# Designs tried in a protein design run: peptides against a protein of PDB entry 5IXI. Part 80

Target 1, 141 residues: chain A of PDB entry 5IXI
Amino acid sequence: TPLLDASSLEYLFAQGQYDLVKCLAPIRDPKTEQDGHDIENECLGMAVLAISHYAMMKKMQLPELPKDISYKRYIPETLNKSIRQRNLLTRMRINNVFKDFLKEFNNKTICDSSVSTHDLKVKYLATLETLTKHYGAEIFE

## One batch from the design tools (peptide; made by RFdiffusion4, then SolubleMPNN)

Design b2_p20_8_s3 (from b2_p20_8, 15 letters changed)
Fold by OpenDDE base, seed 3:
Structure b2_p20_8_s3 (fold): chain B 141 residues (1-141), chain A 20 residues (1-20)
Amino acid sequence: as target 1 above (141 residues)
Amino acid sequence: DESFELENSMKRFKEFFSSF
């Protein structure tokens, strides 16, 4: 992977979030149903990364995050719309598991793995490359 | 079976971050 300075990485991370959410960097077409599920999971993971990064940058613990924190603003708008069209129970489960995992991620994963904001940005951008059709080619080549 | 799919999905979701 190419070496990016901190400022460039921060910029690309922010821009990548915007591009993903606004579908300016559209997610790739799923090859199979399973692939589609994987894509959705990765997108939800991207939300965890983004939220966790924000929390870390602000030196906030999870209790200090908004109680209504969710993936909704951190995933592609198209996916968000899709999820919102699913049945209530499914949406509730997704929300609950997401929140639970977000807690676990911040309380355990970051601590246990010593994950830094730098790592989160790198992971985000790397994942963004794999999730989107053509985004990131110039960054990682 | 949405419950099954969701369960699998969330497992994979967790696996995503276990890679750290």
Scores: peptide ipSAE 0.183, ipTM 0.717, DockQ to the pose 0.475
Fold by OpenDDE base, seed 4:
Structure b2_p20_8_s3 (fold): chain B 141 residues (1-141), chain A 20 residues (1-20)
Amino acid sequence: as target 1 above (141 residues)
Amino acid sequence: DESFELENSMKRFKEFFSSF
């Protein structure tokens, strides 16, 4: 049972998204190459959560979302720049996998499991804490 | 519960991406 009221949670979720994307809450340094890949995957997962939350709040189905919806605006700007520097095949792979999962997530996980916007916010903030270097100090201290 | 299902979904996502 969350201790935060609905308004506080909404605020923290919005601020957390901003801090992650703008790198005000920078992602942690990778310890290995594999760790780096894990961090990227977590960031892309964060984008899925954020987009799904957006869609739910707007009461829109995935096909109703903007045609150019992408992870680009929902991941750290540094990671976005890094991905843009990769070769075409890599970028295509990332785009395809992301879109496929986003579709599945919204059609199955959201609908079949009755996941709420509250659940998405909690998961987002929890992941943000583990993903970033020092996030949480302003919230819990 | 919903939280558990969400966590499982995110794990599947990471596994899917790592398979490439």
Scores: peptide ipSAE 0.236, ipTM 0.818, DockQ to the pose 0.120
Fold by OpenDDE base, seed 1:
Structure b2_p20_8_s3 (fold): chain B 141 residues (1-141), chain A 20 residues (1-20)
Amino acid sequence: as target 1 above (141 residues)
Amino acid sequence: DESFELENSMKRFKEFFSSF
């Protein structure tokens, strides 16, 4: 993988977030129902990475983040619509587990490990390449 | 079953970040 300077990495990370959410970089087609669930989980994972990166850049701790913070703004809009169509109990469970994981991720993975914003950007872009159609061809060759 | 599938889904979700 070609080396990227800090400015290029920051730009690609920002653009990648926009492309994923706006479906300009469409997620890959699921091969099976299980594969579809895995894709959704990866999207939710992308949200954790993006939110954690945001918090770190703003030097904000989780209790300082808005109470309404969620995955909704950080996943593909098509997936967000799909989740909103599910029953209330399912949506509540997804929301609660996501928030719990986000808290654990930031407390244990970010704080108890030396994970940096650089690491989050690299992981995000690497995941984006595997998750989407034809993305990152110019970067990962 | 929706509950079973969701539980498995969230396990895979957590496993996704276990490498950090």
Scores: peptide ipSAE 0.183, ipTM 0.719, DockQ to the pose 0.462
Fold by OpenDDE base, seed 5:
Structure b2_p20_8_s3 (fold): chain B 141 residues (1-141), chain A 20 residues (1-20)
Amino acid sequence: as target 1 above (141 residues)
Amino acid sequence: DESFELENSMKRFKEFFSSF
């Protein structure tokens, strides 16, 4: 992407992760119940991107990651608190679906395609812009 | 196109997560 040099992209990606998790870049308010569900899925998708980026940077295969790997440290703290308030079966569902897709993403997207850490950063920041209230407007608009 | 493949993967995630 000619829009951002490598150093700027690295910085913005790191800062973007911090801002999302710490709710310094708050996620947008849902317009409907379905919109709220979509926002949650987008956050979980960003966790997949962040974890995959971490694994690639450490040159780790997915089985080498901690077996208790989860979205908890890669989503907004407010959303994490919300999920912890849900019943046990719902939390188990979210955990299992997330882990299942993380495995699929690793096998089919990371291993079978030429997706790079650069691509993950771009997608992460682009999604962050759409997910949050006003973050990243100067970068992608 | 790597960006296209990544975008498709994220679409699959939405569908995957909502179907379970």
Scores: peptide ipSAE 0.258, ipTM 0.828, DockQ to the pose 0.101

Design b2_p20_8_s4 (from b2_p20_8, 12 letters changed)
Fold by OpenDDE base, seed 1:
Structure b2_p20_8_s4 (fold): chain B 141 residues (1-141), chain A 20 residues (1-20)
Amino acid sequence: as target 1 above (141 residues)
Amino acid sequence: DPAFDLETSMARFKKFFSSF
C-alpha cells in the first residue's frame, strides 16, 4: 500500500480485528433478510482471512492448527451470540461450511495463488470498511 | 432467525476467495 508503511498496516489490521470482534466498529444494518445473510457471510469470510493470516505468521499449515479451530473469536460478538441461539443442525451446517471454505481458501488461494500476509491485511481492511457503519477512512487511494 | 442457506453461502465464499 503506497499510503501506509508496513508498521502502520500491521497496526491497523490488528486494531481492525479487535474493533470488529468487540463491535467497536459495528457492522452495517441489513436492508433485507438476504442482506443479513450476506453480512454474516462477509463476517465469516473475515474470520477466514484472520485465521489464515495467523497461520501464515506462525508458519503453520492447516493440519497443524488446533482441531477445534473456529470462527467464534474472529466474528462480531453479537453475531456469535446470534449463531449460538440457533438450532444444533443450523450451527453444524455453519461450522461445516466455514471449515470447508477455510480448507479451500488455504489450498487454492493461499497455496496456488501465492497470497501473502500483506494481501490478507489489505483485503481485510478493505472489507472491514464496506462492512461497518462509519469505520472506514481513506486508507487506500 | 433467518434460515441458513448453504448453497448461497458456498457461492459467496467461492466468489470471495476467487477475487484474489
Scores: peptide ipSAE 0.101, ipTM 0.723, DockQ to the pose 0.503
Fold by OpenDDE base, seed 2:
Structure b2_p20_8_s4 (fold): chain B 141 residues (1-141), chain A 20 residues (1-20)
Amino acid sequence: as target 1 above (141 residues)
Amino acid sequence: DPAFDLETSMARFKKFFSSF
């Protein structure tokens, strides 16, 4: 990730979220079934980063977030459609794992390690670059 | 999805955020 000033980083982070969710920056093709699961987990991780960043910016703790907090609007729309087609038990497991990790990330990573919103934006953009097919080509001119 | 299990998912999440 290139060295950017605060305003440029904020812009790229906001635009990157939009591009990922709207599939304007499509995720890479899986090489195997396991690779497909890894890509899915990376997308869920992106949702954790985005939600945590939102909460930190609003100075909100997890209990103050909506009760129906979910990955659904923070992952690619195509992936969300795919997950919705899976059976109820699978969807419940995904929801539980996501919520459990979101809590753990807040307590053990953000609070204990004092991770900043800057760190979250950098991690988000770095992951976005490797996760998508062609994202970053124009940025690294 | 029989390939999806809790332990594997949590391990992958931990790997993803290992830099923090």
Scores: peptide ipSAE 0.098, ipTM 0.707, DockQ to the pose 0.667
Fold by OpenDDE base, seed 4:
Structure b2_p20_8_s4 (fold): chain B 141 residues (1-141), chain A 20 residues (1-20)
Amino acid sequence: as target 1 above (141 residues)
Amino acid sequence: DPAFDLETSMARFKKFFSSF
């Protein structure tokens, strides 16, 4: 929100990541099967934002990041467990698409400085608000 | 290759994963 200063935004961003991953801020219940897929896509998008923000703060380029970097530590634990139960080929496809997008996002958006760390935090928290059941009611509402 | 803004990037991302 426009009322948050930089320090508050940094704190909320860090806490929001923890709450999402640990399911302390549980994701909303899907209304349909397609809604469930949309929720998963949003979660994976959140991982891209979180990883990119981390890389920017560390002034690291993607090739400098650990080769095993993935969405696994940046999505809800429940979703991670669900993905692990899918067949090998599906998991490989998810991994490949995620890595390809992460590379594209960082090369064409982050490296060209069209997006700031501030933009990433705002987008993350805004998405978190709509993605979870009750998150942000005391903060954004 | 032109840079794309955050919102456009996220929209493309959703399209990629919609096939799963």
Scores: peptide ipSAE 0.080, ipTM 0.673, DockQ to the pose 0.125
Fold by OpenDDE base, seed 5:
Structure b2_p20_8_s4 (fold): chain B 141 residues (1-141), chain A 20 residues (1-20)
Amino acid sequence: as target 1 above (141 residues)
Amino acid sequence: DPAFDLETSMARFKKFFSSF
């Protein structure tokens, strides 16, 4: 996004996070059950990006992150409700896989590469455009 | 282990969670 200055990008990123979680920018309707799973996975990916950005901004290492770190605050409220309705084993698996990947992402992508908070914001907003029904029409088009 | 760029990491993420 070479056309967006840092201040504009920061504003859009903050607003985008709020809109996604509060379902003000609702996620697109799934075409199939598999598409629904793909959408959920993308939402969990958005949570990884958001948490990693938060950690970088706070200059926090993984051991310094809150012990209750979870996707729950960083995904659409509707999806969070859906996940909570699933059986205990499934919820445990989702939690474990998410935490494992978050650790890997931070260690191998954030710490060992040139990925910056700027890159995370760009990826977040780009994914948000494809994930939601009408978001970005005035910004990306 | 080799480092991953952002796109590669997100691709791996999709693979991990596709098992659900």
Scores: peptide ipSAE 0.082, ipTM 0.675, DockQ to the pose 0.125

## One batch from the design tools (peptide; made by RFdiffusion4, then SolubleMPNN)

Design b2_p21_1_s1 (from b2_p21_1, 11 letters changed)
Fold by OpenDDE base, seed 2:
Structure b2_p21_1_s1 (fold): chain B 141 residues (1-141), chain A 21 residues (1-21)
Amino acid sequence: as target 1 above (141 residues)
Amino acid sequence: SKALKGLDEFMEKVKNYPLFS
């Protein structure tokens, strides 16, 4: 992977978020049912990264985030539509677990590993490369 | 780096969580 300066990284991160959510960079096809679950979970992880990055950039603590903070705006629209069609109990489970992910990430992972916004952008983009079809082929080679 | 390692571990944990199964 080429060395990216701060401005380039910022741009690519913003564009990558947009591409993932809008499905311009579609997620890869699952090879198995379990692979499909892994992909969906990974998307939720990406949402955690994105939200946490936003909070850090705004110098907001987790309790300052809206109480109804959700993955919905930070995952592929196709996946969001799929989740909406699942039963109430499943959706409640997803919501609760996601909040736990976000809490753990911000109260433990970021602190324990001294994660910066730069690190979040790098991890986000690197994950996009493996999560989506042909993403970053022009840049991350 | 320690940061990227931590991020890798988190993402792996999330990926393998039995959420949709």
Scores: peptide ipSAE 0.656, ipTM 0.943, DockQ to the pose 0.858
Fold by OpenDDE base, seed 4:
Structure b2_p21_1_s1 (fold): chain B 141 residues (1-141), chain A 21 residues (1-21)
Amino acid sequence: as target 1 above (141 residues)
Amino acid sequence: SKALKGLDEFMEKVKNYPLFS
């Protein structure tokens, strides 16, 4: 928004990532089972945004990223623990689908829509506001 | 913007993906 300069946005983005992962900004309670699934999926989407932002800042293409890149460091620790308790086949599916998300995002979405690091920060923080219980009102009002 | 629209579409696609059910 016009209310945030570049340095402020960078700071808020970094802090927001930390707050989400460390559960200082806890994800909202699901209203239904399907809502719970939507929340978990959205967290994986947040991981895609965060990783892609990192890659863009480092001027790295997707093939240059570690091939074992994972969502684990970019989602709420509570969700990470929950996923680790699921069976092997489920965890393999999540890993594979996440890699597909990341590939699609970097090979299509960023290019087709001319996405910048600024856009990623804005989308990340805006999503964080709706994904968590009490976060973000002071950022985008 | 086109960028925001693209990001919205991606996140909506991810949110609705039948991953866990």
Scores: peptide ipSAE 0.659, ipTM 0.943, DockQ to the pose 0.852
Fold by OpenDDE base, seed 3:
Structure b2_p21_1_s1 (fold): chain B 141 residues (1-141), chain A 21 residues (1-21)
Amino acid sequence: as target 1 above (141 residues)
Amino acid sequence: SKALKGLDEFMEKVKNYPLFS
């Protein structure tokens, strides 16, 4: 596996976030309906990683995050548009569950597993490779 | 590592959560 210095990893992480959100690295085509749901869920997970990375970099605790913190800026624009077209109850559910994901991640996963910002970048990029169509950096095995 | 294992577990949990079905 290629070794990346800190600045290179930071660059790739930032570029990866941009590519995912702007759909420059489009999410892969679902093979089944369930696969489609998995893909959408993974995107929400990616949002949790990205937000948590930001919070950690800024030394922010969860209560210090905006009360209206959302996945919207951190998922593919196409998915965001799709979600906005869904009915109110569905959107409310997604919002609530996402907040629960974020809470669990920051209150448990990060603490219990001693997750660092480095780990978040690695996991983000690794997931990006499997989540998108043509993202073939193959930085990690 | 423990961290990456934890991240894997979280992402797997999220992936399989019945959100959109």
Scores: peptide ipSAE 0.659, ipTM 0.943, DockQ to the pose 0.864
Fold by OpenDDE base, seed 5:
Structure b2_p21_1_s1 (fold): chain B 141 residues (1-141), chain A 21 residues (1-21)
Amino acid sequence: as target 1 above (141 residues)
Amino acid sequence: SKALKGLDEFMEKVKNYPLFS
């Protein structure tokens, strides 16, 4: 992969988040029902990365984050609409599991692996490439 | 790197979590 300087990486990361949420970089078509579930889960993972990056940049600890923190503004709008159409119990489960993902990531993964904001940007963009149909292939090939 | 490996493991765990089944 080509070396990206800090400023370029910052720009691409910001643009990538916008493109994913606004569906300008649409997520890939699922090949199976299970593949569709995997894609949705991965989008939630992307939300964890984005939120954690935000917190780290603001030097906020997890307990300092808003108690109503959610994935809604950090996933594709199409997926957000889909989730809102599901029944209450399903939506509650998704909310709870997401909070667990966020907690585990910030209390374990970041600490155990010494993850930096730079690493988060790299992983976010690399995942974005595989998660979406045809996004930024030349950057990470 | 160790960091990217940890991130890979986390994302793989999330991807395979039986959330929507």
Scores: peptide ipSAE 0.657, ipTM 0.943, DockQ to the pose 0.862

Design b2_p21_1_s2 (from b2_p21_1, 11 letters changed)
Fold by OpenDDE base, seed 3:
Order: structure tokens, then C-alpha cells, then sequence
Structure b2_p21_1_s2 (fold): chain B 141 residues (1-141), chain A 21 residues (1-21)
């Protein structure tokens, strides 16, 4: 596996977030309906990683995050538009589930596994390689 | 590492969450 210095990793992480959200690295085509759901869920997970990374960098706790914190800025724009077109109950569920993901991640996963911002960047970039169509940096094996 | 294993577990849980069930 190629070794990346901290500056390079930070750059790639930032660029990866931008590429995912702006759909410059478009998410892969679903093979089945369930695969489509998995992809959307992974995007929500990516949002959790990104938000948590931000919070950790800013030394923020969950109660300090905005009450209206959302996945919207951290998922592909195409997916965000799709979700906004879904019915109210569905959107409410997605919002609630996402908040539960974020809570669980920050209250358990980060603490239980001693997750660092470095780890988050690595996991984020590694997931991009499998989640998107053409993201072939193959930075991590 | 423990951290990456934890992250793998989380992402797997999220991926497979029955969001519409």
C-alpha cells in the first residue's frame, strides 16, 4: 500500500469529499434494488464519517453540533435531490435514521475503537473506491 | 487496526440497515 504523508492524505480526503458531493466521482450504478438501497445507505455513512471528522477537528461534541445537522451537504447532489422528492414520511425516516447513525457513531464507534481523524480519512477514501464508478486511485489495498 | 475494524463494522451496519423496512 502506498504511503501518504499527512498533507497528501488531507488533500485527497478533501478532494474526495468534493468529488462525491459534486458527483465528479459519481456513485456506481446499482445492480439490484437492494444494491441501490445499500449505495444510499453507504452515502449516509459517508456523511457520518465526514461530519464526525469535522467535529473532531473542531473539538466539538455532539450537543455542540447544530440541531438541524443533516446529511444533505455530505452526500451526492443527485442523491440529495432524489431524497427531497420522496414523500414526507420517508424523508422524516431518513433524517431520523441518519441522526441515530451519527449518535451511535460518535458515542460508541469512535470511543470504543479509538478512531482518529486519520482513520476516518482512510476509511472515507477507501469507501469512495468501491462506492463510485471511476474512483481508481487505489491508494489503499 | 482496531479503529479500522470498528469503522468497517459501522459502515457494514449502515450499508445493511433496513431503511425502508
Amino acid sequence: as target 1 above (141 residues)
Amino acid sequence: SKALEGLDKFMEKVKNYPLYA
Scores: peptide ipSAE 0.658, ipTM 0.944, DockQ to the pose 0.917
Fold by OpenDDE base, seed 4:
Order: sequence, then structure tokens, then C-alpha cells
Structure b2_p21_1_s2 (fold): chain B 141 residues (1-141), chain A 21 residues (1-21)
Amino acid sequence: as target 1 above (141 residues)
Amino acid sequence: SKALEGLDKFMEKVKNYPLYA
């Protein structure tokens, strides 16, 4: 937004990532079982945004990233712990789906829509507002 | 913007993906 300069946005983005992962900004309570699934998927999407932002800042292409790249460091720690308790096949599916998301995002979405690091920060923070319980009212008002 | 629209579409697709279906 015009209310945030580049340095402020960079700071808020970094802090937002930290708050989400460390559960200082806890994800909202699901209203239904399906809502719970939507929340988890949205967290995986947030991981895609964060990783892609990192790659863009480092001027790295997707094949240059570690092949064992994972969502684990980029989602709420509580969700990560929950996923680790699920059976092997489920965890493998989550890993595969995430890799597909990341691939699609970097090969299509970024290119087709001319996405910049600025856009990623804005979308990340905007999503954080709706994904978490109390976060973000002061950011985009 | 085109970028924000693309990001919205991606996140909506991810959100609604039938991960366990």
C-alpha cells in the first residue's frame, strides 16, 4: 500500500514470517473440518510464497534450490508437529503436493503474472491477516 | 493488478485443493 515504504514492508514481511512459524500469531480456529483442511492448505501456500521470495531475492531458479526443499521451516510449528504425527503415506502425499505447488507457482504464476518480491510480501501479509487470529489490522488499514 | 490477481488465483487454488480426497 502507499502507506508502507519498501523498508517497512521488508521488516513487516520478515516479522510476519517469524510470527507465523513461531506461532506468535497463531492460526485461526477452524469452523469446520473442511475449514481445518483449508487452513492447512493455505499454510502450504504461504510456504510457497516465502520460499519463492527467498529464491527471487537470491536470484536462484527453482532447479538451483535444494532438491529436498520442504515446507517444514515455513509453516506454523504446531502444524508441522501435527503433520509429523500422520502416517508415512500421508506425509509423502503432502510433500509431493507441496512440490507440485512450488513448481507450478515458479514455472507459471510468477512468469504469467509478472510477480515481484514486492507483490509476494503484500500477498503474504494480507493472507496472514485472515489466516491468524489477531494479526495484521495495523498493516493494511 | 495482474500480479495480485495471479497470486489470488494461486492461493485460492491451493486453499481448495483436495489434499485428502
Scores: peptide ipSAE 0.678, ipTM 0.948, DockQ to the pose 0.900
Fold by OpenDDE base, seed 5:
Structure b2_p21_1_s2 (fold): chain B 141 residues (1-141), chain A 21 residues (1-21)
Amino acid sequence: as target 1 above (141 residues)
Amino acid sequence: SKALEGLDKFMEKVKNYPLYA
């Protein structure tokens, strides 16, 4: 990957989050039902990255995050609408799984690998490239 | 880097998680 200066990376990361959520960078079409599930899971992962980055920037520990922390503001709006159409038990499961992802990431992954906000931006943008149809190919190729 | 490798592992784990199992 090309070297991006801090200011450029910050800008691209902010824009990338906006583009993903607002579906300006639409997620790729699933090839199979399982592929669709993988895409949804990956979006939840992206939400974990974004929330954790926010927390790190604010120097907030996991217990200091709002108790009602949710993926809703950090995933594509189309996916959020789809999830809200699912039954209550399914939505509860998704919420629980997401909270587990967030907990594991902040209590283990960040610590074990010495992850920085810089690393989160890089991974977010790199994943965005593969998750969406045609986004930022010239940046990371 | 170690950090990016860790992030790769996390995202792969999340991607393949059996959400509906």
Scores: peptide ipSAE 0.660, ipTM 0.944, DockQ to the pose 0.902
Fold by OpenDDE base, seed 2:
Structure b2_p21_1_s2 (fold): chain B 141 residues (1-141), chain A 21 residues (1-21)
Amino acid sequence: as target 1 above (141 residues)
Amino acid sequence: SKALEGLDKFMEKVKNYPLYA
């Protein structure tokens, strides 16, 4: 694995977010129904990472984020479309669970583990490699 | 690192969360 300098990492992180959302780096095909759920959950996790990174870069605390903060802009567009087609109760549950993830992450994980924006970028990109089809092979080998 | 380990734990927890249970 090559050493990435700060500027390269910043660029790759930005590009990776774009590629995931725009489905230029499509998520892997689920092998089972449970695998599909795991993939969706992982996408929600990626949204938490991305939002938290944004907040940290802007030096914003969680309460300063919009109350309607959502995963919608931070997950693959295809997945977002799929979720929109699900029933209201399901969508409400997803929203609530996501907010819980975000809260736990920012109030516990970041603090307990001294997570930096650098760490978030590394984890995000590393996850892209496993979550998507053939992404990052030339970078993380 | 401690940070990456924490991030791994978080992502694993999220991945395995029973969203539809």
Scores: peptide ipSAE 0.674, ipTM 0.947, DockQ to the pose 0.906

Design b2_p21_1_s3 (from b2_p21_1, 12 letters changed)
Fold by OpenDDE base, seed 1:
Structure b2_p21_1_s3 (fold): chain B 141 residues (1-141), chain A 21 residues (1-21)
Amino acid sequence: as target 1 above (141 residues)
Amino acid sequence: SKALEGLDKFLEKVKHYPLFE
């Protein structure tokens, strides 16, 4: 895999977030119903990575983030629309599970300083390559 | 739902096996 300098990695990470959310890098087609659920969960995982990166860059702890922080701005817009169409109880469950996931990820991975912003960028882009159609071929060959 | 079950499984994985090694 070609080595990327810090500037290039930062650029690709920012662009990758935009492409995922705006569906310019569309997510792959599910092979089964379970695969579809896995894809959605991976998207929510991507949101955790993006939010964690944001928090680290701003030198903020999770309690310092806005209480209304959610996955909504960090997942594909098509998925966000789909979730909004589900019933209230389901949406509440998703929101709560996501917040718990974000909290636990922060406590178990970020707070112990074992993960850097560089690591988050690499993981995000690598996951993006597997999650989307034809993305990242030039980077990961 | 199966989707929510997947999230729960992810949460459990994070608790015991960090995503970054």
Scores: peptide ipSAE 0.050, ipTM 0.641, DockQ to the pose 0.063
Fold by OpenDDE base, seed 5:
Structure b2_p21_1_s3 (fold): chain B 141 residues (1-141), chain A 21 residues (1-21)
Amino acid sequence: as target 1 above (141 residues)
Amino acid sequence: SKALEGLDKFLEKVKHYPLFE
């Protein structure tokens, strides 16, 4: 990517993760109930990207990751608090869907090396721009 | 489920639209 050199991309990716989780780059307000659901799914997807990037950097296979791996530390704190307020069955469903997606992502994308750490950073930042209110406009617009 | 479909859509975007360096 000619737009961002490797050093800039690494820095922005690290900062972007922090900004998303700490809500310094707040997620956009949903326009509909379905839009809100889509936003949550995008946040869970962002968690998959972040975890996968971590695993790739550490040269770890999914089975080597902690068995209690969770989205909790990789999504906006506001969303995490919202999820905690939902009933047990809903929370279990979210956990299962996330784990299923993480496994699928690993099997279909990471294992065949079709996605690099570079790709994950670019996708993360690009999604961050669309997911948040004003973040990343200077970089991708 | 709708949740899984959303995540699948995300995966498909990553898989079928590779990001070039």
Scores: peptide ipSAE 0.072, ipTM 0.664, DockQ to the pose 0.059; fails the geometry check
Fold by OpenDDE base, seed 3:
Structure b2_p21_1_s3 (fold): chain B 141 residues (1-141), chain A 21 residues (1-21)
Amino acid sequence: as target 1 above (141 residues)
Amino acid sequence: SKALEGLDKFLEKVKHYPLFE
């Protein structure tokens, strides 16, 4: 993986978020049912990274974020549609688990200043490469 | 739900093995 300066990381991070959500960088095909679940989990993890990055940039504490904050704008549209087709109780559980994850992540890494926005962008782009079908060839290969 | 089980496992994994390793 080549060394990227701050401006390059900022651009690639923004573009990567857009490409993931709009499915311009489509997520990879699952090899098994469990692999499919792992892919969804990684997408939710990507949402945590993106939201946390946003909060840090806006200098917002997690309690100051809207109570209706969710993964919906930060995951692939195809996955969002799939989740919406699941029953209410399942969706509620996903929402609760996600919010708990986001809270814990921010409390342990963001709020105590152990993680920077730079770290989040690097992790996001690295995960995006493994999560999508063809992304990263121009950057990391 | 296997999907929810996978998510729980993912969260537990993150707790013990940080995302930024």
Scores: peptide ipSAE 0.044, ipTM 0.640, DockQ to the pose 0.062
Fold by OpenDDE base, seed 4:
Structure b2_p21_1_s3 (fold): chain B 141 residues (1-141), chain A 21 residues (1-21)
Amino acid sequence: as target 1 above (141 residues)
Amino acid sequence: SKALEGLDKFLEKVKHYPLFE
């Protein structure tokens, strides 16, 4: 039984997205180079969750989403700036892989596993807590 | 939950397969 009611969860999810993107809840410091890569991948995963939630709320299938849909508005601004500084080939790779992941998530997880918007919000907030430095202090303290 | 399990597996896949060089 969830401790949070639906309204509270919706609020926390919206605020969490804002805090992550605006770096009000900054991502944790990487301990190693590999840890840094893991953090970036987690951020891109968070973008998949956020976009999928958006699509579900709008009752849109992935092909109905804007053709230029991207992770850019759904990841920390600092990471977005970092990615934009990388070479063209790297950026193209990230874009292509992200789109592939998004399609796979939609087909194999959303459609096949019947993931709900509730599940996405819970997973998003749980991941946000581990991904950021001090997220949750304003909520739980 | 099957749905939540699938979500976790997907995110783990993303975590372990770098999207960049």
Scores: peptide ipSAE 0.187, ipTM 0.775, DockQ to the pose 0.738

